# Ledger of designs, part 72: peptides against a protein of PDB entry 5YCA

Target 1, 132 residues: chain A of PDB entry 5YCA
Amino acid sequence: RSLPAERNPLYKDDTLDHTPLIPKCRAQVIEFPDGPATFVRLKCTNPESKVPHFLMRMAKDSSISATSMFRSAFPKATQEEEDLEMRWIRDNLNPIEDKRVAGLWVPPADALALAKDYSMTPFINALLEASS

## One batch from the design tools (peptide; made by RFdiffusion4, then SolubleMPNN)

Design b2_p15_7_s4 (from b2_p15_7, 6 letters changed)
Fold by OpenDDE base, seed 2:
Structure b2_p15_7_s4 (fold): chain B 132 residues (1-132), chain A 15 residues (1-15)
Amino acid sequence: as target 1 above (132 residues)
Amino acid sequence: DEELEEINKRLFTED
């Protein structure tokens, strides 16, 4: 697969300590038609464009939104590039299907694999460790 | 589903 050429400068260093990001995560109860579900969200703002994206974890099973990871990591990605990556994830990782939430969601191990590819490991570690 | 669309909009884009 070919990831987009330009990456969010927020993720220039994949080796940073994640612990300062933990308290920046926020748990939020979302009311769905079939009942409430808690999500942990981390606001990630591109320091250049100032455009935020929210990295998200489902509290119940710790699934992470791969879609939001990709969009945050690659702010100039084309729709074709996103579609290609999402297909790759479907073919190579273990995404879950949840009709309540949009995008592609993956379990923690897969999220960390993607995080390595996208250079956003500290952010995903923080998201996974945050309280719900 | 319009309700789900709005929920997801908030989930993905709003503080």
Scores: peptide ipSAE 0.574, ipTM 0.918, DockQ to the pose 0.956
Fold by OpenDDE base, seed 3:
Structure b2_p15_7_s4 (fold): chain B 132 residues (1-132), chain A 15 residues (1-15)
Amino acid sequence: as target 1 above (132 residues)
Amino acid sequence: DEELEEINKRLFTED
């Protein structure tokens, strides 16, 4: 597959220690029509554009928003590029369908695979390790 | 679903 050419400079180093990011994660309970669900969120701000994105984990099953990962990693991606990547994820990984939340969500192992591709490993490790 | 749209907006964009 072809990932977008420009990546968020926040993710310039995939080998960073993830532990300083853990306290930056925030757990919150979201009230849905069918009941509450806890999410862990990590605010990721592009140091150049100053545009933030929130990486997200469902506390219950540790599913990670692949959509948010992609949008954070590739700030100038086209919709076509996103669609292509989401299709690839559907075809090659194990995404989870949740009618309550938008986007494509994947289990931890898949999230880490994507994180490697997007150079986001420290951020996903922190998100997965954070308390809920 | 308007409620879900609002929730998702908060999840994805709100600090």
Scores: peptide ipSAE 0.569, ipTM 0.917, DockQ to the pose 0.942
Fold by OpenDDE base, seed 5:
Structure b2_p15_7_s4 (fold): chain B 132 residues (1-132), chain A 15 residues (1-15)
Amino acid sequence: as target 1 above (132 residues)
Amino acid sequence: DEELEEINKRLFTED
């Protein structure tokens, strides 16, 4: 697969300590038609553009939004590039289907694999470790 | 589904 060429400068160093990011995560209960679900969210702001994206974990099974990871990591990606990556994820990883929430969501191990590819490891570690 | 759409909008874009 071919990932977009330009990456969010927020993720220039994949080796940073993730622990300072843990208290920046926020847990919230979302009320859906079929009942409540808790999500943990981490606001990630591109230091150049100042555009924020929220990295997100479903608290119950720790699934992570791969779509949000991709959009945060590659701010100038085309829709075609996103579609290509999401197809790759479907074909190579283990995304879950949840009609309540948009985008592709993946288990923790898959999220960490993507985090390595996107240079987001500290952020995903923090998101996974945060309380819900 | 407008309700789910609104929920997802908040989930993905709002503090």
Scores: peptide ipSAE 0.558, ipTM 0.914, DockQ to the pose 0.948
Fold by OpenDDE base, seed 4:
Structure b2_p15_7_s4 (fold): chain B 132 residues (1-132), chain A 15 residues (1-15)
Amino acid sequence: as target 1 above (132 residues)
Amino acid sequence: DEELEEINKRLFTED
């Protein structure tokens, strides 16, 4: 697969300590038509563009939004590049489908694999360790 | 579903 050329400078160092990011995560109960669900969210702001993206974990099964990871990591990606990556995820990882929420969501191990590819391991570790 | 669309908009774009 071919990942986009330009990456969010927020993720320039994949080896940083993730623990300072844990308290920046926020748990939020969302009311859906079929009942409430809790999400843990981490606001990630591109230090150059100042555009934020929210990394997200479903509290119940720890699924992570791969779509949000990709969009945060590659802010200038084309729709074609995103589609290609999402197809790769479907073909190579273990995404789940949830009609309540948009995008592709993946289990923790898959999220960490993507995080390594996107150079955002500290952020995903923090998101996974945060309380809900 | 308009309600789900609104919820997702908040989840992905709002604090």
Scores: peptide ipSAE 0.571, ipTM 0.917, DockQ to the pose 0.953

Design b2_p15_8_s1 (from b2_p15_8, 7 letters changed)
Fold by OpenDDE base, seed 5:
Structure b2_p15_8_s1 (fold): chain B 132 residues (1-132), chain A 15 residues (1-15)
Amino acid sequence: as target 1 above (132 residues)
Amino acid sequence: MEALEEAQRKLFEED
């Protein structure tokens, strides 16, 4: 696969300690037709453009939004590039099916694999370890 | 930025 050429400078170093990011995460309860569900969000602001994205985790099963990861990591990606990556994820990883939420969601192990590819490991580790 | 926020919100909506 081919990932977008330009990456969010926030993710320039994949080796940073993730622990300082843990308290920056926030839990949010969202109402769905079948009841409430808690999500954990981490606000990630591009230090150059100042545009924020929220990385998203389902608190209960720790599923991570691959869509949120991709959009945060690659701010100038085309829709075609996103579609290509999401298709690759479907074909090569283990995305979950949840009719309540949009985008493509993956289990923790897959999220960490993507994080390595996107240079987001500290942020995904923090998101996974944050309390809900 | 508004469009981005809307896109983020849509992650929690059914298709």
Scores: peptide ipSAE 0.038, ipTM 0.670, DockQ to the pose 0.099
Fold by OpenDDE base, seed 4:
Order: sequence, then C-alpha cells, then structure tokens
Structure b2_p15_8_s1 (fold): chain B 132 residues (1-132), chain A 15 residues (1-15)
Amino acid sequence: as target 1 above (132 residues)
Amino acid sequence: MEALEEAQRKLFEED
C-alpha cells in the first residue's frame, strides 16, 4: 500500500515514553439510540498547523478508530488516499462492525500495528491504558 | 479547521 507522503510532525518520534500522555486522555459518555456508551479520547494537536484531532477508543472493548488515526497522522491526505488505506485495513486487519459510529474501528492489536505504520505508538499505548 | 472538526464529530454519528 501507499501512505500519504506528508505526516503530522507531532509523530516524528515513535520511541517516546507514552506514560505522560495517559493523564491527558478524557472519558466521555455519549448517548445513542440503544443507550449510553463510554469513549476515551486523546486530543492531538499538529504543532505546526495548530489543528487538533481526537484519537478515540471505545471503553468497553478497547476498539480504536482507525479513521481518526489516519486523519491525525496525515492531515493533508486526499479522500482517495484515505479510501485506499481503509480498504487495505478491511482486507488485511480485523475491523469491527458498529452501526452507532462512523469510520473504521479496529481491535487493540490492529491499532498498534497501524500505530507503527503511522509512527503513533506512544499515543495509541496511552489511549489504550487510560481509565474510563 | 471547521471542516476537520465536523469530520471528527461525524465519527460519533450513526452510519
């Protein structure tokens, strides 16, 4: 597969200690037609553009939004590039189905595989370890 | 920025 050429400079170092990021995560209860669900979110701001993105985890089963990861990592990606990556994820990883939420969501192991590809490992580790 | 914020919000909308 081909990932976008330009990456968010926030993710320049994949070897950073993730533990300082854990307390920056926030839990949020969201109401859906079938009842409430808790999510954990981590605000990630591009240090150059100052544009924020939220990385998101479902608290109960720790599924993580691959869409949010991609958009944070590659802020100048085209829709075609995103579509290509999401198709790759469907074909090669193990996305879950949840009609309540948009985007493509993956289990923790798959999220960490993507994190390595996107240079986001500390941020995904923090998101997974945060309390809900 | 507004468009990006909207995209983030839409991740919590039903398909």
Scores: peptide ipSAE 0.037, ipTM 0.666, DockQ to the pose 0.096
Fold by OpenDDE base, seed 1:
Formats: C-alpha cells, structure tokens, sequence
Structure b2_p15_8_s1 (fold): chain B 132 residues (1-132), chain A 15 residues (1-15)
C-alpha cells in the first residue's frame, strides 16, 4: 500500500509520552435507535492548519475508528488514497461491522498497528487508556 | 450517502 506523502505535523514524533493526553480525552453517551452507547474521543488539532479531528473509541469494546485516524493523519489525502487504505485494512486487519456508526472501525491491537504506520501511537495509547 | 466527517460531527459533540 501507499500512504499519503504529507502527514499532519501533530504526529511528527511517534515516541512521545502519551500520559499527558489521557486527561484530554472525553467520554460521550450517544443515543442510537437500538439504545445508548458510550464513546471516548480525543480532539486532535493540526497545529499548522488549525483544523481539528476527533479520534474515537467505542467504550464497550474499545474499537477505534480507523477512518478518523487516517483523515487526521493525512489531511491532504485524496479519496482514492483513503479508499485504498480502507481496502487494505479490510483485507489485512480485523475491522468490526457496526451499522450505527460511519467509517471503518478496528479492535485495539489493529488500531495500534495503524497508529504505528500513521505515527499516532501516543494518541491512540491515550485514547485506549482513558476512562469512559 | 452522508460523508463520514459530517456523520461523525453529528454523532460527537465538539469541545
């Protein structure tokens, strides 16, 4: 696969301590047709463009939105590049199916694998450790 | 179909 060339400068260092990010996460209960579900989210703002994206975790099973990870990491990605990556995830990782939410969601281990690829490890670690 | 970012914005409140 070919990841986009330009990455969000927020993720310039994949080795930073994630601990300071934990208290920045927020839990939110969302009502769906079949009942409420709790999510944990982390606001990630591109320090240059000032455009924010939210990284998102389902509290119950810790599934994380791979699509939101990709869009945060690669702000100038084309639709073709995103489609290619999502296809790769479907073919190589273990995405879950949840019709209540948009995008492609993956279990924690897969999220951390993607985080390494996208240089987002501190942010995903924080998101996974945050309380709901 | 609604775009992902628009859908997610509707799902999650911004801080």
Amino acid sequence: as target 1 above (132 residues)
Amino acid sequence: MEALEEAQRKLFEED
Scores: peptide ipSAE 0.040, ipTM 0.674, DockQ to the pose 0.348
Fold by OpenDDE base, seed 3:
Structure b2_p15_8_s1 (fold): chain B 132 residues (1-132), chain A 15 residues (1-15)
Amino acid sequence: as target 1 above (132 residues)
Amino acid sequence: MEALEEAQRKLFEED
């Protein structure tokens, strides 16, 4: 597959220590028609554009939004490039079905595989280790 | 800080 050419400079070094990011995560309870659910979020700001994106985890099963990962990693990606990557994820990984939430969500192991591809490993490790 | 509801809304927006 072909990933977008330009990556968020926030992710220039995939080898950084993730532990300072853990306390930056925040939990939030969201009400849905079938009841409340808790999410964990991490604010990631592009140091050049100053535009923030939130990486998101479902607290209950630790599923992570692949869509939010992609949009944070590739700020200048086209809709076509995003669609191609989401199709690749559907064909090669194990996304979950949840009609309550936006985007494509994947289990922790798949999220870490994507993190390696997107150079986001410290950020996904922190998101997974944060308390809910 | 932006709420999760707003973050979720942005995932549906293509403009």
Scores: peptide ipSAE 0.043, ipTM 0.696, DockQ to the pose 0.110; fails the geometry check

Design b2_p15_8_s2 (from b2_p15_8, 7 letters changed)
Fold by OpenDDE base, seed 4:
Structure b2_p15_8_s2 (fold): chain B 132 residues (1-132), chain A 15 residues (1-15)
Amino acid sequence: as target 1 above (132 residues)
Amino acid sequence: SAALEEAQRKLFEED
């Protein structure tokens, strides 16, 4: 697969300590038609464009939104590039299906694999360790 | 549904 050429400068260093990011995560209970569900979210703002994206974890099973990871990591990606990556994830990782939420969601181990590819490891580790 | 769409908006966007 070929990832987009330009990456969010927020993720320039994949080796940073993640622990300072943990308190920045926020738990949120969202009411869906079939009942409430808790999510943990981390606001990530591109330091150049100032455009924010939320990285997201389902509190119950720790599934992570791969779509949101991709969109945060690659702010200039085309829809075609996103579709290609999402297909790769579907074919090579272990995404879950949840009708309540949009995009492609993956278990923690897969999220960390993607995080390495996208240079987002500190952010995903923080998201996974945050309380709900 | 509108209810589902609103819930999803709350998740993926700011308040």
Scores: peptide ipSAE 0.302, ipTM 0.846, DockQ to the pose 0.882
Fold by OpenDDE base, seed 5:
Structure b2_p15_8_s2 (fold): chain B 132 residues (1-132), chain A 15 residues (1-15)
Amino acid sequence: as target 1 above (132 residues)
Amino acid sequence: SAALEEAQRKLFEED
């Protein structure tokens, strides 16, 4: 597959220690029509543009929002490029279905595979290790 | 659903 050419400079080094990011994660209880659910969120700000995106994990099963990963990693991506990547994820990984949340969500192993592709490994490790 | 949309807004946007 082909990923967008320009990547968020926040992710220029995939080898960074993830532990300083753990306390930056925040747990949040969201009230849905069928009951509450807890999410863990990590605010990631592009150091050049100052535009923030939240990386997100469902606390219960550790599913990660692949859509949010992509949007944070590739700030100049077109909708067409996003659609192509999401189709690739559907065809090659194991996304879950949850009517409560938008976008594609994937299990931890798939999230780490995407993190390697997007150069986001420290951020996804921190998100997965954070308490809820 | 308006209730679902509001919940999603809280999840994907800043506080």
Scores: peptide ipSAE 0.302, ipTM 0.847, DockQ to the pose 0.917
Fold by OpenDDE base, seed 2:
Structure b2_p15_8_s2 (fold): chain B 132 residues (1-132), chain A 15 residues (1-15)
Amino acid sequence: as target 1 above (132 residues)
Amino acid sequence: SAALEEAQRKLFEED
């Protein structure tokens, strides 16, 4: 598949130790109509544009927002490029359906596969290891 | 619903 040409410079090195990122994650309880749910969020700021994106994990089942990963990794991606990637995820990975949350969410193994593709491995490892 | 939208806002934006 084709990924966008320009990647967030925050993710220039996929091999860095993720440990320092763990304490930067924050747990947040969100009140939904059917009850509360806890999420873990990691604020990722593009060092060039200064635009932040939150990487997000559902605390209970560790599902990760693939949409937020993509948008953080590829700040100049077109809607078409995003749509194509989301379709690829649907066709090749194991996204979950949750009406409470927007975007496409995937289990940890899939998130790590995407992280490798997007050069985000330290960030996703930290997000997965953070307490909730 | 408005409640769902508010919850989603809190999740995807800075709180």
Scores: peptide ipSAE 0.288, ipTM 0.842, DockQ to the pose 0.921
Fold by OpenDDE base, seed 3:
Structure b2_p15_8_s2 (fold): chain B 132 residues (1-132), chain A 15 residues (1-15)
Amino acid sequence: as target 1 above (132 residues)
Amino acid sequence: SAALEEAQRKLFEED
């Protein structure tokens, strides 16, 4: 597969210590029509454009939003590039189905695999270790 | 539904 050429400069160094990011994660209870669900979110701001994106984890099963990872990592990606990557994820990883939330959500192991590809490992480690 | 839309807004947008 081909990933977009330009990556968010926030993710320049994939080897940084993730522990300082853990306290920046925030747990939220969201009320859905069929009941509440808890999510953990990490606000990631592009240091150049100042545009924020939230990385997100479902507290119940630790699923991570792959769509939000992609949008944060590749701020200038086209819809076509996103669609191509989401198809790759469907074909090669193990995304879950949840009608309450938009985008593709993947289990922790798949999220960490994507994190390596997107140079986001510290951020995904922090998101997975944060309390809910 | 409107309720689902609002829930999704809270999840993906600023507080």
Scores: peptide ipSAE 0.298, ipTM 0.846, DockQ to the pose 0.901

Design b2_p15_8_s3 (from b2_p15_8, 9 letters changed)
Fold by OpenDDE base, seed 4:
Structure b2_p15_8_s3 (fold): chain B 132 residues (1-132), chain A 15 residues (1-15)
Amino acid sequence: as target 1 above (132 residues)
Amino acid sequence: SAALEAAQKKLYEED
């Protein structure tokens, strides 16, 4: 597959220690029609554009929003590039089905695989380890 | 549903 050419400079170093990011995560309870669900969010701001994106985890099963990862990693990606990557994820990984949320969500192991591809490993490790 | 949409809006708010 072909990933977008330009990546968010926030992710220039995939080898950084993730532990300082853990306390930056925030838990949020959302009331859905069928009951409450807790999400953990990490605000990631592009240091050049100053545009933020939130990385998101479902607290209960630790599913991660792959869509949010892609959009944060590739700020200038076209819709076609996003669609191509989402199709790749469907074909090669194990996205979950949850009618409460938008986009593709994947289990922790898949999220870490994507994180390696997107150079986001510290951020996804922090998101997975944060308390809820 | 309206309730689901409201919940989703809260989930994806940028603040």
Scores: peptide ipSAE 0.641, ipTM 0.929, DockQ to the pose 0.844
Fold by OpenDDE base, seed 3:
Structure b2_p15_8_s3 (fold): chain B 132 residues (1-132), chain A 15 residues (1-15)
Amino acid sequence: as target 1 above (132 residues)
Amino acid sequence: SAALEAAQKKLYEED
């Protein structure tokens, strides 16, 4: 597949220790019609543009928003590029079905696979290990 | 629903 050419400079090194990022994660309880659900969020700010994106995890099953990952990793991506990647995810990974959330969400193993592709492994590891 | 929309707004709002 073809990923966007320009990547968020925040993710220049995929091999960094993730543990310092863990305390930067924040858990929140969202009250949905069917009941509460806890999400863990990690604010990721592009050091050049200063535009933040939130990486997001469902606390209970550790599903992670692939859409948020993509948008954070590729700040100049077109909608077409995003659509292409989301289709790839549907075809090759195991996105979940959840009407409470927008975009594509994937289980932890898939999120880590994407993280490797997007060079954001430390951030996803931190998000996965953060308490809720 | 309105309730779902409100929940989603909280989920995706920035700090």
Scores: peptide ipSAE 0.646, ipTM 0.930, DockQ to the pose 0.853
Fold by OpenDDE base, seed 2:
Structure b2_p15_8_s3 (fold): chain B 132 residues (1-132), chain A 15 residues (1-15)
Amino acid sequence: as target 1 above (132 residues)
Amino acid sequence: SAALEAAQKKLYEED
């Protein structure tokens, strides 16, 4: 598959130690109609544009928003490019179904596979290891 | 529903 040409410079080095990022994660409880759910979020700021994106994990099953990963990694991606990638994820990975959340969410193993593709491994590892 | 939308708004808030 084809990924967007320009990537967020925050992710220029996929080999960084992820442990310093763990305490930067924040857990929050959201009250849904059918009950509360905990999410873990990591604020990722593009060092050039200063635009932040939040990477998100569903605490209970550790599902991670692939959509948020893509948007953070590829700030200049077109809607068509995003649609193409989300379709690829549906066809090749194992996204979950949850009406409480928007976008496409994937299990931890799939998130790490995407992280490798997007050069986001330290950030996803930190998000997965953070307490909730 | 309105309640679901409100919850989703909180989930995707930047602050």
Scores: peptide ipSAE 0.644, ipTM 0.930, DockQ to the pose 0.818
Fold by OpenDDE base, seed 1:
Structure b2_p15_8_s3 (fold): chain B 132 residues (1-132), chain A 15 residues (1-15)
Amino acid sequence: as target 1 above (132 residues)
Amino acid sequence: SAALEAAQKKLYEED
């Protein structure tokens, strides 16, 4: 598959220590029609554009929004590029089905695989380790 | 539903 050419400079180094990011994560309880659910969020700001994106984890099963990862990693991606990547994820990984949330969400192992591809490993590690 | 949309709005809003 082909990923977008330009990546968020926030993710220039995939080998950084993730532990300083853990306290930056925030838990949030959302009241859905079928009951409350807790999400863990990590605000990631592009240091050049200053545009923020939130990386998202469902606290209970640790599913992570692949869509949010992609959009944060590739700020200049076209909709076509996003659609192609989401199709690739559907075909090659194990996205979950959850009517409460938008976009494509994947289990932790898949999120870490994507993190490697997107150079986001420290951020996904922190998101997974954060308390909820 | 309106309730679901409200929840989703809260989930994806900026801090």
Scores: peptide ipSAE 0.644, ipTM 0.930, DockQ to the pose 0.871

Design b2_p15_8_s4 (from b2_p15_8, 6 letters changed)
Fold by OpenDDE base, seed 4:
Structure b2_p15_8_s4 (fold): chain B 132 residues (1-132), chain A 15 residues (1-15)
Amino acid sequence: as target 1 above (132 residues)
Amino acid sequence: MKALEEAQRKLFFED
């Protein structure tokens, strides 16, 4: 598949140690109609544009927002490029369905596969290992 | 104007 040409310079090195990122994650309890749920968020700021994006994990089952990953990795992507990637994820990975949340969410193994493709491995490792 | 963090929360969660 084809990914957008320009990638967030924050992800220039996929081999960096992830452990310094773990304490930067933050847990948040969010109220939903069926009760509260805890999420873990990691603020990722593009060092060039200074625009932040939040990577997101459901604490309980460790599902990761693929949508948040894509938007952080490819800040200049078109809506068409995002739609094509989300369709690819639906066809090739194992996204979950959760009526409480928007975007496309995937289990940890799939998130790490995407992280390799997007050069985000340290950030996804940290997000998965952070306490909630 | 809402903070970017709040806007992103609304984007990724159902209201």
Scores: peptide ipSAE 0.039, ipTM 0.669, DockQ to the pose 0.117; fails the geometry check
Fold by OpenDDE base, seed 5:
Structure b2_p15_8_s4 (fold): chain B 132 residues (1-132), chain A 15 residues (1-15)
Amino acid sequence: as target 1 above (132 residues)
Amino acid sequence: MKALEEAQRKLFFED
């Protein structure tokens, strides 16, 4: 696969300690037709453009939005590049199906694999460890 | 900025 050439400078160092990011996460309850569900979100701001994106986790099963990861990591990606990556994820990882939510969501292990590819491991570790 | 946050919620969750 071919990932976009330009990455969010926020993710220039994949080896940083994730613990300072944990308290920056926020849990929120969202009402759905079949009942409430808790999500954990982490605001990630591109230090150059100042444009924020939210990384997203389902609290219950710790599924992570691969779509949110991709969009945060690659702010100049085309829709075609996103579609290509999402297809790769479907073919090579283990995405979950949830009719309540948009985008492609993956289990924690897959999220960490993607995080390594996108150089955002500290952020995904923090998101996974945050309370809900 | 708040509008963007709201837009992201709508983007990632189905109605």
Scores: peptide ipSAE 0.037, ipTM 0.678, DockQ to the pose 0.108
Fold by OpenDDE base, seed 3:
Structure b2_p15_8_s4 (fold): chain B 132 residues (1-132), chain A 15 residues (1-15)
Amino acid sequence: as target 1 above (132 residues)
Amino acid sequence: MKALEEAQRKLFFED
């Protein structure tokens, strides 16, 4: 697969300590037709453009939005590049089907594999360790 | 900056 050329400068160092990011996570309850569900979010701001993106986790099973990860890591990516990566994830990882939410969601182990590829390991570790 | 509501719309809904 071919990832986009330009990456969010927020993720220039994949080796940083993740613990300071844990208290920055926030839980949010969202109402759906089947009832409420809790999500954990982490605001990630591009230091150059100042545009924020939110990384998202389902509190119940710790599934992570791969779509949110990709869009945060590659803010200048085309729709074609995103579609290509989402297809790769479907073919090579273990995405979760949830009709309530948009995008592609993956279990924690797969999220960490993607985090390594996108150079955002500290942020995914923090998101997974945060309380809901 | 982008509002949380806008981010939620993009992540959870196709509209």
Scores: peptide ipSAE 0.040, ipTM 0.695, DockQ to the pose 0.103
Fold by OpenDDE base, seed 2:
Structure b2_p15_8_s4 (fold): chain B 132 residues (1-132), chain A 15 residues (1-15)
Amino acid sequence: as target 1 above (132 residues)
Amino acid sequence: MKALEEAQRKLFFED
């Protein structure tokens, strides 16, 4: 696959300590028809454009929104590039199916694999370790 | 205009 050429400069160093990001995460209870569910979110602001994106985790099973990761990592990506990546994820990883949520969500191991590809490892580690 | 956070919630959660 071919990832977008330009990456969010927030993710210039994939080796940073993730622990300072843990307290930046916020839990949010969302009401769904089948009951409440808790999500954990991490606000990630592009230091150049100042545009924020929220990385998202389902608290219960720690599924991570791959869509949020991609959009944060590649702020100038085209819709075609996003669609291509999401199809790749469907074909190569283990996305979950949840009718309550939009976008493509993946289990923790897959999220970390994507994080490596997107240079987002500290942020995904923090998101996964944050309390809910 | 909606707050970006709210817009993202609508984007990633089905209404």
Scores: peptide ipSAE 0.039, ipTM 0.673, DockQ to the pose 0.117

